Peptides against a protein of PDB entry 5T59. Designs and how they scored, part 100

Target 1, 112 residues: chain A of PDB entry 5T59
Amino acid sequence: TTPTMQSTSLLTEHLGYPPISLVDDIINAVNEIMYKCTNAMEKYLMQRNIIGKKDFSDEIKIGTAKLESLLENSVDKNFDKLELYVLRNILSIPSDLLEENRFRLLHHEKLV
Target 2, 90 residues: chain B of PDB entry 5T59
Amino acid sequence: EHIRFQRLVQVCNKALEESIRKLQSWEKIHECFPNYGQTREGIENLTVCQQQVIKLWSNLSRVEFDAIFHERSIEEKLNQLDDLINKARS

## One batch from the design tools (peptide; made by RFdiffusion4, then SolubleMPNN)

Design b2_p20_4_s2 (from b2_p20_4 with E1S E4D E9K T10I E16K)
Fold by OpenDDE base, seed 5:
Structure b2_p20_4_s2 (fold): chain B 112 residues (1-112), chain C 90 residues (1-90), chain A 20 residues (1-20)
Amino acid sequence: as target 1 above (112 residues)
Amino acid sequence: as target 2 above (90 residues)
Amino acid sequence: SEFDEEWEKIEEELEKEKEE
């Protein structure tokens, strides 16, 4: 159920931008947020790296890196699902309205 | 009548929730810090850290996604799309 | 729910694609 060229054109005209641009904004945002979160975690723990007489700096760096990787994998998978869902079920034109006569009607309705 | 924007909010929340789920697991957090987490202070620090990260994740995503939705006028556009489709079918 | 069903469907589709 990949979006057709017609649906993309209609939606681009309606939105003022290609549908994929919205998804790109969302994905870019969550990626930025992800790294801000992992950075904050590392900074917080590194300020508390010494317990007793032991320095856990190396373990903290390795551990936070592992958590970052875990989060990256999860973000990648779930937002791939999001992308497909948005393009298929939200930013989509029903097939019955993609016929030539219906296509014109939607375009005309928008302009009138 | 208007369903598309609701779906957008729903799927965004779903993706965000599923993405952070593993960080909500104490066991998963502790596994990354095996020696640090064997100390009392380490456990306390990890607990606070976990809570803060989850809150930060939630707050930042809310602010940033709302900004995107506003800048793209997506609620209005999706409502209009619903209306156009409904009118075409009437 | 309808959403859950669609979400699961997409998950299955993407999993199949990655295996290919």
Scores: peptide ipSAE 0.671, ipTM 0.950, DockQ to the pose 0.830
Fold by OpenDDE base, seed 1:
Structure b2_p20_4_s2 (fold): chain B 112 residues (1-112), chain C 90 residues (1-90), chain A 20 residues (1-20)
Amino acid sequence: as target 1 above (112 residues)
Amino acid sequence: as target 2 above (90 residues)
Amino acid sequence: SEFDEEWEKIEEELEKEKEE
């Protein structure tokens, strides 16, 4: 199920920020980490690009680019799953609490 | 009683583990460097590189995600949410 | 596990959305 506006409002009030903001932080972090990892890999191998009399710089650049693309695709897919899971199963309000009386209770708890 | 924060940690770990899975495959790594990986020294370099990247991935993700969780006070907030839900149902 | 089942369900849902 998709979160309702009411659920989002209640969670925003509870958290002090919109639920999606947490997901955005996580995704931004992993993207940064991803590129740090791939960059480190390229730098490490480029410092070791010559073996014997052969220069493997071109192969290293192509190979690391392929790995970056592979990782990027995997990160994208898995963290799309994460986003949906978090919003559906973690940062969610059960339907029974979205009723008028329950809604008031949650709001009241924040005001008292 | 408190389940939401545990789920958050679990799903973060799952996403991280599944994302790095292909890089954990030596075959996948080697395929990207077919000629480089035919040399002894190349194999050694790739092996070290693979290990270092995986460690870097794990360490950075732990540090950064913990920082996010702290800044967002998410454990406390999720525990409170669990408590509110349980209280409302009792 | 229950988590694994939910994860797979989400995967299937997202796959369907991309195909459409």
Scores: peptide ipSAE 0.672, ipTM 0.950, DockQ to the pose 0.794
Fold by OpenDDE base, seed 4:
Structure b2_p20_4_s2 (fold): chain B 112 residues (1-112), chain C 90 residues (1-90), chain A 20 residues (1-20)
Amino acid sequence: as target 1 above (112 residues)
Amino acid sequence: as target 2 above (90 residues)
Amino acid sequence: SEFDEEWEKIEEELEKEKEE
C-alpha cells in the first residue's frame, strides 16, 4: 500500500518535515559513504600497484571500478527496499486512525 | 510499546548489511583483480583492503546515520507516534 | 521473522515492478 495524502500531511505536521525527507537523508548519506569507500580502496591499492616489477595500475583501476558498480547496484536495490519499508511500516499511520473521528482526536491531541 | 524506532534501526542495518555483502565475498573481490590476486603480495593487499573498506563502511554509516537521526529527532518523534497510536486505540 | 517476511515481500514487489 502507498501512503495517502492525509497520512503524509499528518506525519509532516508531526515530524516537522515530510517523511520522505528522512529517507532522502539516509540515501544521500549512504551514497556519499559508498564513494568514500570505493575511493579509499582505489587509493590504497594504487599505492601498492607494483608487484614483482609489474605495474598493475590498469588492472586496479578497472577492478575498483567494477567493485564500485557492484556496490552501487546493491546500494540502490537495498535502499529502495528500505525506502518502501520505512514509508510503509515506520512512517505510517494505521488506516483506522485516518477515520474522521480518530483523525479529529489526533489533531486535538496535537493542539493540547 | 515503542517499536517504530527499533524498526528504523533494524531496516537501516539490514540495508547496510545487504549492500556490503558483495564486498564481503572474497571471490567477488578476487574476480575483479585476476592477475593482481595471483601474487602473494596482491592477495595480502586485497585482504587488507577488503577489511579496511568494510570497517570504513560500518564506521561511517554509524556516524552519519546517528547524526541524521539526531538532527531529525526521529527517535522522539517515532516514540510519540507510537504513543499517539496506542492511546487512540485504547 | 516478521521483519524478514516484510523485507522479502518488498523485494518481490520491487522486482516485479522492475520487470514490468
Scores: peptide ipSAE 0.672, ipTM 0.950, DockQ to the pose 0.825
Fold by OpenDDE base, seed 3:
Structure b2_p20_4_s2 (fold): chain B 112 residues (1-112), chain C 90 residues (1-90), chain A 20 residues (1-20)
Amino acid sequence: as target 1 above (112 residues)
Amino acid sequence: as target 2 above (90 residues)
Amino acid sequence: SEFDEEWEKIEEELEKEKEE
């Protein structure tokens, strides 16, 4: 179920920011973390790119890129799930409270 | 009584855990470095690298997500939301 | 668990949306 404008407004007033902003923060953070992780991996291995007489730099670059893609895909999928879960089950107002009378009461309660 | 923040923590952990799952697979790691991983030193390096990345992932996510939750005062706000909803239903 | 069930349900929903 997609959140209504009414619930979004109420939650925005309550939170001081739109509900989606929290999700955006989370997603932005994990993306940053993801690239930090893959970058660290590449740098670590590139410092150890020569074994014996062989230089594995090219393989390391390709391999780390593959892992980055793999992780990126997984992050995208799982945090899409997270977004939907949060907006549906956490940052949501029960439908019975979105009735006109209850809406007013909730708003009034916030203001008083 | 307060359930929403618990759910938030839970879903964040779930998403993080599922996201890193493939990197926790040695087989997946090794497949990306087929020749490098045929050497003793390569295997050792990949093993350490894998462990370090997983730890980095866990540590950074904990710190960053906690910071977000703090900046957004989300625990307090979600607890208040629970209370408001419960009160409205009483 | 209840959470796991909801998570899987969401997964299925999103997968269907991508296929469409």
Scores: peptide ipSAE 0.673, ipTM 0.950, DockQ to the pose 0.752

Design b2_p20_4_s3 (from b2_p20_4, 6 letters changed)
Fold by OpenDDE base, seed 5:
Structure b2_p20_4_s3 (fold): chain B 112 residues (1-112), chain C 90 residues (1-90), chain A 20 residues (1-20)
Amino acid sequence: as target 1 above (112 residues)
Amino acid sequence: as target 2 above (90 residues)
Amino acid sequence: DEFDKEWEEIEKELEEEKEK
């Protein structure tokens, strides 16, 4: 179930921002964190790229890239779920309160 | 009585936990470094790296998400929303 | 629990959408 325009408007008024903005902040944050993590991993291993007489720099770069891709795919999938869950189950107004009369009451209660 | 913010925290934790699960697999980590991981030192380095990245993931997410929640006043707003809904049904 | 059910429902829905 997709949020209605009425629900979005009411929630925007209540929150002071559109509901989707919260989700956007969360997603942007996790993406930043994701790349910080993979970057840290690469740097850590690159500082330890020589073992014996072998240089594993190329393998480290490829390996960390693979892990980044794996993490990226997982983040994308799970935070798509999060987005839908938040908009449906958290930042939502019960349908019975979206009726014209009840809508006005909620608005009035906020103002009074 | 107040449920929505609890759900928000819960779903954030769920998404974060599920996202990092792949990196928690030693087998998957090792597969990405097949030759490096055949050395003793390589295994040691990968082990430490895996632990550190998971900790970094957890710490950064906690800090950043808490900041978002505060900036958006989401706990207060969700509690108010719960109250408004409950009041309307009374 | 209730959350798990809700989460699974979301998973199912998104999977169905992806198949479209």
Scores: peptide ipSAE 0.652, ipTM 0.949, DockQ to the pose 0.828
Fold by OpenDDE base, seed 3:
Structure b2_p20_4_s3 (fold): chain B 112 residues (1-112), chain C 90 residues (1-90), chain A 20 residues (1-20)
Amino acid sequence: as target 1 above (112 residues)
Amino acid sequence: as target 2 above (90 residues)
Amino acid sequence: DEFDKEWEEIEKELEEEKEK
């Protein structure tokens, strides 16, 4: 089930920001971390690209690119799951509290 | 009584753990460097590289996610949400 | 555990949506 507009409004008021903003921060952070990791890997190996008389620079570049792609796919998949989980199970308001009477109550408590 | 923030931490850890799982596989790493990994020195370099990347992943994610949680005051807000819901059901 | 079940449910749901 997708969060209702009412739920989003209430949570936005409570949080001071839309619930999706938290998820966006998390996803942006992990993407940045991901590229820092792959970049570090490439740099480390490129400093060690010559073994004996053979230069493995090309293989290192291709290999690290493959690992980056692998990590990207995994991050995308798992953080899509995270997004759905957070919005459904964490940043959510039970339906029984979304009734008009209870909606007013929560809003009133926020204003008091 | 307060459960939502715990769940947030838990799901973040789960997503991070599952995301890095393939890089934890030596076989997957080695497959990306078939010739480099056939040398003794190459294997040593790949081993160290793999370990360092995994540590970097863990450390950076911890620091960055904690910063986000702090900036968004999410623990406090989620605790308050739990309290509001519990109060409404009482 | 409850979390694992919830996570698996999400996983299943997203997989089904992707297939559609």
Scores: peptide ipSAE 0.652, ipTM 0.949, DockQ to the pose 0.831
Fold by OpenDDE base, seed 1:
Structure b2_p20_4_s3 (fold): chain B 112 residues (1-112), chain C 90 residues (1-90), chain A 20 residues (1-20)
Amino acid sequence: as target 1 above (112 residues)
Amino acid sequence: as target 2 above (90 residues)
Amino acid sequence: DEFDKEWEEIEKELEEEKEK
């Protein structure tokens, strides 16, 4: 299940930022890292594109593009899982703490 | 007692490991460069490239994720959350 | 083990959503 607005508000107050912001940072970072890796791979191989008398530049470009796509798809899938896991199991408030009495306790703890 | 930050690190590692798994397959790499990989020099280049990319992936992710965790003070906040939950249940 | 189960549960849920 998705977090309630109440849970999000409480966590935002506790964290100083919305829980989703952490996930966004992580996803943005891995995307940047991903393209840095694939770019590095392409550049490395393109500097070594000629073997003997044959130029493999076209094959390298196609091959690295395929690997980029493969990595991109894998990153998307796994970090979608990460997002759901984090929001559900890490940045979550147990239902018993969302009860009225427990809710007051959380606010009290924050205010004092 | 404190479990949430450990889980955060764990899930980040899991996602990173699963994401790079296919690039760790030599067969997958070789299939993308069928003719290039038929040469000795090509195989050597691909081998080094594969190793370097995996290392780069691991190093960059560690540095960047640690920076995020620090900037967001997430370990402290998650520990506090654990403490609040435990206190409420005591 | 516990984490693996939780992770698999997430996988299953997302797969089901994708199939819809």
Scores: peptide ipSAE 0.652, ipTM 0.949, DockQ to the pose 0.838
Fold by OpenDDE base, seed 2:
Structure b2_p20_4_s3 (fold): chain B 112 residues (1-112), chain C 90 residues (1-90), chain A 20 residues (1-20)
Amino acid sequence: as target 1 above (112 residues)
Amino acid sequence: as target 2 above (90 residues)
Amino acid sequence: DEFDKEWEEIEKELEEEKEK
């Protein structure tokens, strides 16, 4: 289920930033890493594109593009799972703490 | 007692491992380079490339994720969250 | 373990949402 506005506010106050910001950082990082990896692979192979007087440049470009797409799809799927998991199971406030009396406790702890 | 940060590390590792799994398959790598991979030198190049990419993936992710965790002070914040929850339930 | 169960639950939920 989707986090409540109340839980988001409480967590934002606690963290100093919205919970989604952490997820965004993680996703942005892995995307950057992903393209660095695929770029490195293409560059490495393109430096070794000629074997036995045959130029494999076209095949290398197509092949690396396929691998990039494969990795992109996998990253998207798995980090969608990660996002939901983090927001639901890690950066979450139990329902019993969202009651008024428990809400006051969290606020009080912030002020102390 | 403190469980949330452990879970964060665990889920990050899980997502990273699952994401790179297909690149760990030699068969899938070879399928993308059917003619190049029929040559001795091609096989050697692909083998090295595969190994290097996997290592690069692992190393970069470790460094970048640790940096994020540090910048966001997430271990401390999650430990505090655990403590608050436990205190409220006591 | 518990994590595996939680992860599988997430997978199931996302799959169901994708089908809709």
Scores: peptide ipSAE 0.652, ipTM 0.949, DockQ to the pose 0.827

Design b2_p20_4_s4 (from b2_p20_4, 8 letters changed)
Fold by OpenDDE base, seed 1:
Structure b2_p20_4_s4 (fold): chain B 112 residues (1-112), chain C 90 residues (1-90), chain A 20 residues (1-20)
Amino acid sequence: as target 1 above (112 residues)
Amino acid sequence: as target 2 above (90 residues)
Amino acid sequence: SEFDKEWEEIGEELEKKKKE
C-alpha cells in the first residue's frame, strides 16, 4: 500500500517538507558515497597495476567495473526497500487518526 | 513511547549493511581479479583495498546520514509525531 | 526479529511488483 494524499499533506505540514524529500536525500547521499568508494578502489588498484613484469590495468578496470555494477544493483535493491519501509512504517499516520476529527486536531496542533 | 526515529536508524543501517555485503566477500572480490589475485602482491593490494572501501563506506554513510538527519530535524519531528499519535489515542 | 520479518516482507513485495 502507498501513503494517502491526506497523510502526505499532514506530514508535509508537520515536517516542513514532503516525506519523500527525506528519502531522496538519503538515496542521493548513498549514491554519491557509492561512487566515491568505487572510484577510490579503482584508483588505488590502478596505482598498483604493475606486478613484476605484468601490467594488470585492463583486468583492474574490468574488475572494478564489475564490482561497481554489483554495488549499484545492491544499493538500488536495498534502498528501494528502505524507501517503502520508511514511507509505510515511519513517515506514516495511522488510519484511525485520519478521520475528520483527528485530522483537525493534528492541524490545530501545528497552528498552536 | 518514541519508536519511529529508532526504526529510521535501524532501517538505514540495514540497507547500508545489506548493500555492502557482497563487497565483504573475499571470494566475490577475488573473482573479479582472477589473475591479479593469483599474485602475492595482488592479494595484498586487494585485501587492503577491500578493507579501505568498507571503512570508507561506513564512515561516509555515518557522516552524511547524520548530517541529513540534523538538517531535516528528523529525530525531533518523529518524536513529535509519536507524541501526537499517543496523545490522540489516549 | 520482528524488523527482519518486516524487511523480508518488503523485499518480497517489491519482487512481486517487479515481476508485474
Scores: peptide ipSAE 0.694, ipTM 0.953, DockQ to the pose 0.805
Fold by OpenDDE base, seed 5:
Structure b2_p20_4_s4 (fold): chain B 112 residues (1-112), chain C 90 residues (1-90), chain A 20 residues (1-20)
Amino acid sequence: as target 1 above (112 residues)
Amino acid sequence: as target 2 above (90 residues)
Amino acid sequence: SEFDKEWEEIGEELEKKKKE
């Protein structure tokens, strides 16, 4: 299930930022890391592109691009799972505490 | 008592591990370089490249994720959340 | 483990959503 407005508000107040912001930071970071990894691969292999009087530059570029695509697809899939898991199981408030009386108590405890 | 931050670390590690799994396959790496990988030197270069990339992936992710967790004070906030929930249930 | 079960469940759920 998707987080409720109440839970999002409470968590935003508690965290000082919306819960989704943490997930966004994580996803942005892994995307940057992914690019750095594929770039490093290309650079390393391009420095070693000539073997036996043959220039493999084109194959290296194509191959690296294929690996990038493979990694990108896997990152997208697994970090979509991460996003849902984090928002559902970590940055969440149990339903029993979202009742009117419990909601007030939780809010009050933070402010005191 | 405090479980949420542990879960966060766990799920981050899981996502990172599963994401890099395909690059850990030599067969998949070799398939991307069919002619280059038919040479001795090519195989050697690909082997080193694969190892370095996996290491880079692990190191960068650790550094960047730790920085995020620090900047967001997420361990402290999640521990506090656990405490608040436990207190409310007592 | 419990986490593994949760992770797999999330995966299945997202697969269903993707088909929709």
Scores: peptide ipSAE 0.694, ipTM 0.953, DockQ to the pose 0.891
Fold by OpenDDE base, seed 4:
Structure b2_p20_4_s4 (fold): chain B 112 residues (1-112), chain C 90 residues (1-90), chain A 20 residues (1-20)
Amino acid sequence: as target 1 above (112 residues)
Amino acid sequence: as target 2 above (90 residues)
Amino acid sequence: SEFDKEWEEIGEELEKKKKE
């Protein structure tokens, strides 16, 4: 179920920002964190790329790229779930409160 | 009574936990470095790297998400939303 | 838990949408 325009408007007024903005902040943050993690991993291993007489730089680059892709896919999947959950179950207004009388009441309560 | 913010924290933790789960698998880590991981030193490096990444993931997410929640005043707003809903139903 | 059930349900729903 997709949020209605009415619920979005009410929540935007209440929050001071659209509900999706919070989700966007969260997703942007985790993406940044993901990059920092994978970058740190690559750098750490690249500083330790030579073992004995063998240079593992190429393998490290490929391997870290694979892990990054793996993490990216998992992040995308799980934070898509998060987005839907938040918008449906957290940043939502029950249908019974979207009736005209309830709508006016909530608006009035905010103004008082 | 106030449930929405708790749910927000819960779902954030769940998403973070599930996202990092595959990196917590040594087998998956090792598979990405098949030759490097056949060396003793390589295994040691990968082990430390895995641990550090997981810690970094946890720490950064905690700090960043808390910052977002604060900047958006989301706990207060969600509590108010709960109160409004409860009041309207009473 | 109830949350876990909801989480799984969301996952299933999104998976269905992805296949479409």
Scores: peptide ipSAE 0.695, ipTM 0.953, DockQ to the pose 0.841
Fold by OpenDDE base, seed 2:
Structure b2_p20_4_s4 (fold): chain B 112 residues (1-112), chain C 90 residues (1-90), chain A 20 residues (1-20)
Amino acid sequence: as target 1 above (112 residues)
Amino acid sequence: as target 2 above (90 residues)
Amino acid sequence: SEFDKEWEEIGEELEKKKKE
């Protein structure tokens, strides 16, 4: 079920920002964190790329890229779930409160 | 009485936990470095690297998400939303 | 738990949408 225009408007008024903005902040943050993690991993291993006179730089670059892709796919999947869950179950207004009398009550409470 | 913020924290933790799960697998890590991981020193480096990445993931996510929640005043707003809904239903 | 069930349900729903 997709949120209605009414619920979005009411929540935006209540929050001071659109509900989707919170989700966007979370997703942007985790993407940044993901990059920092994979970058740190690559840098750590590249500083330790030579073992027994053998240079493993190429393998490290390929391996870290694979792990980055793996993490990216998992982040995308799980935070898509998060987005839907938040918008449906947390940042939502029950349908019974979107009726005329209930709707007016919520709007009135915000204004007083 | 107040349930929405608890759910937000819960779903964030769930998404973070599930996202990092594959990196917690030593087998998955080792598969990406088949020759490097055949050396003693390589195994040691990969082990430390894996541990550090997981810790970094956990620490950064905690700090950044808490900052977002604070900036958006989301706990207060969700508590107020719970109260409004409960009041309307009473 | 109830949350776990909801999480799995959302996962299934998104998988269905992805296939469409």
Scores: peptide ipSAE 0.695, ipTM 0.953, DockQ to the pose 0.807

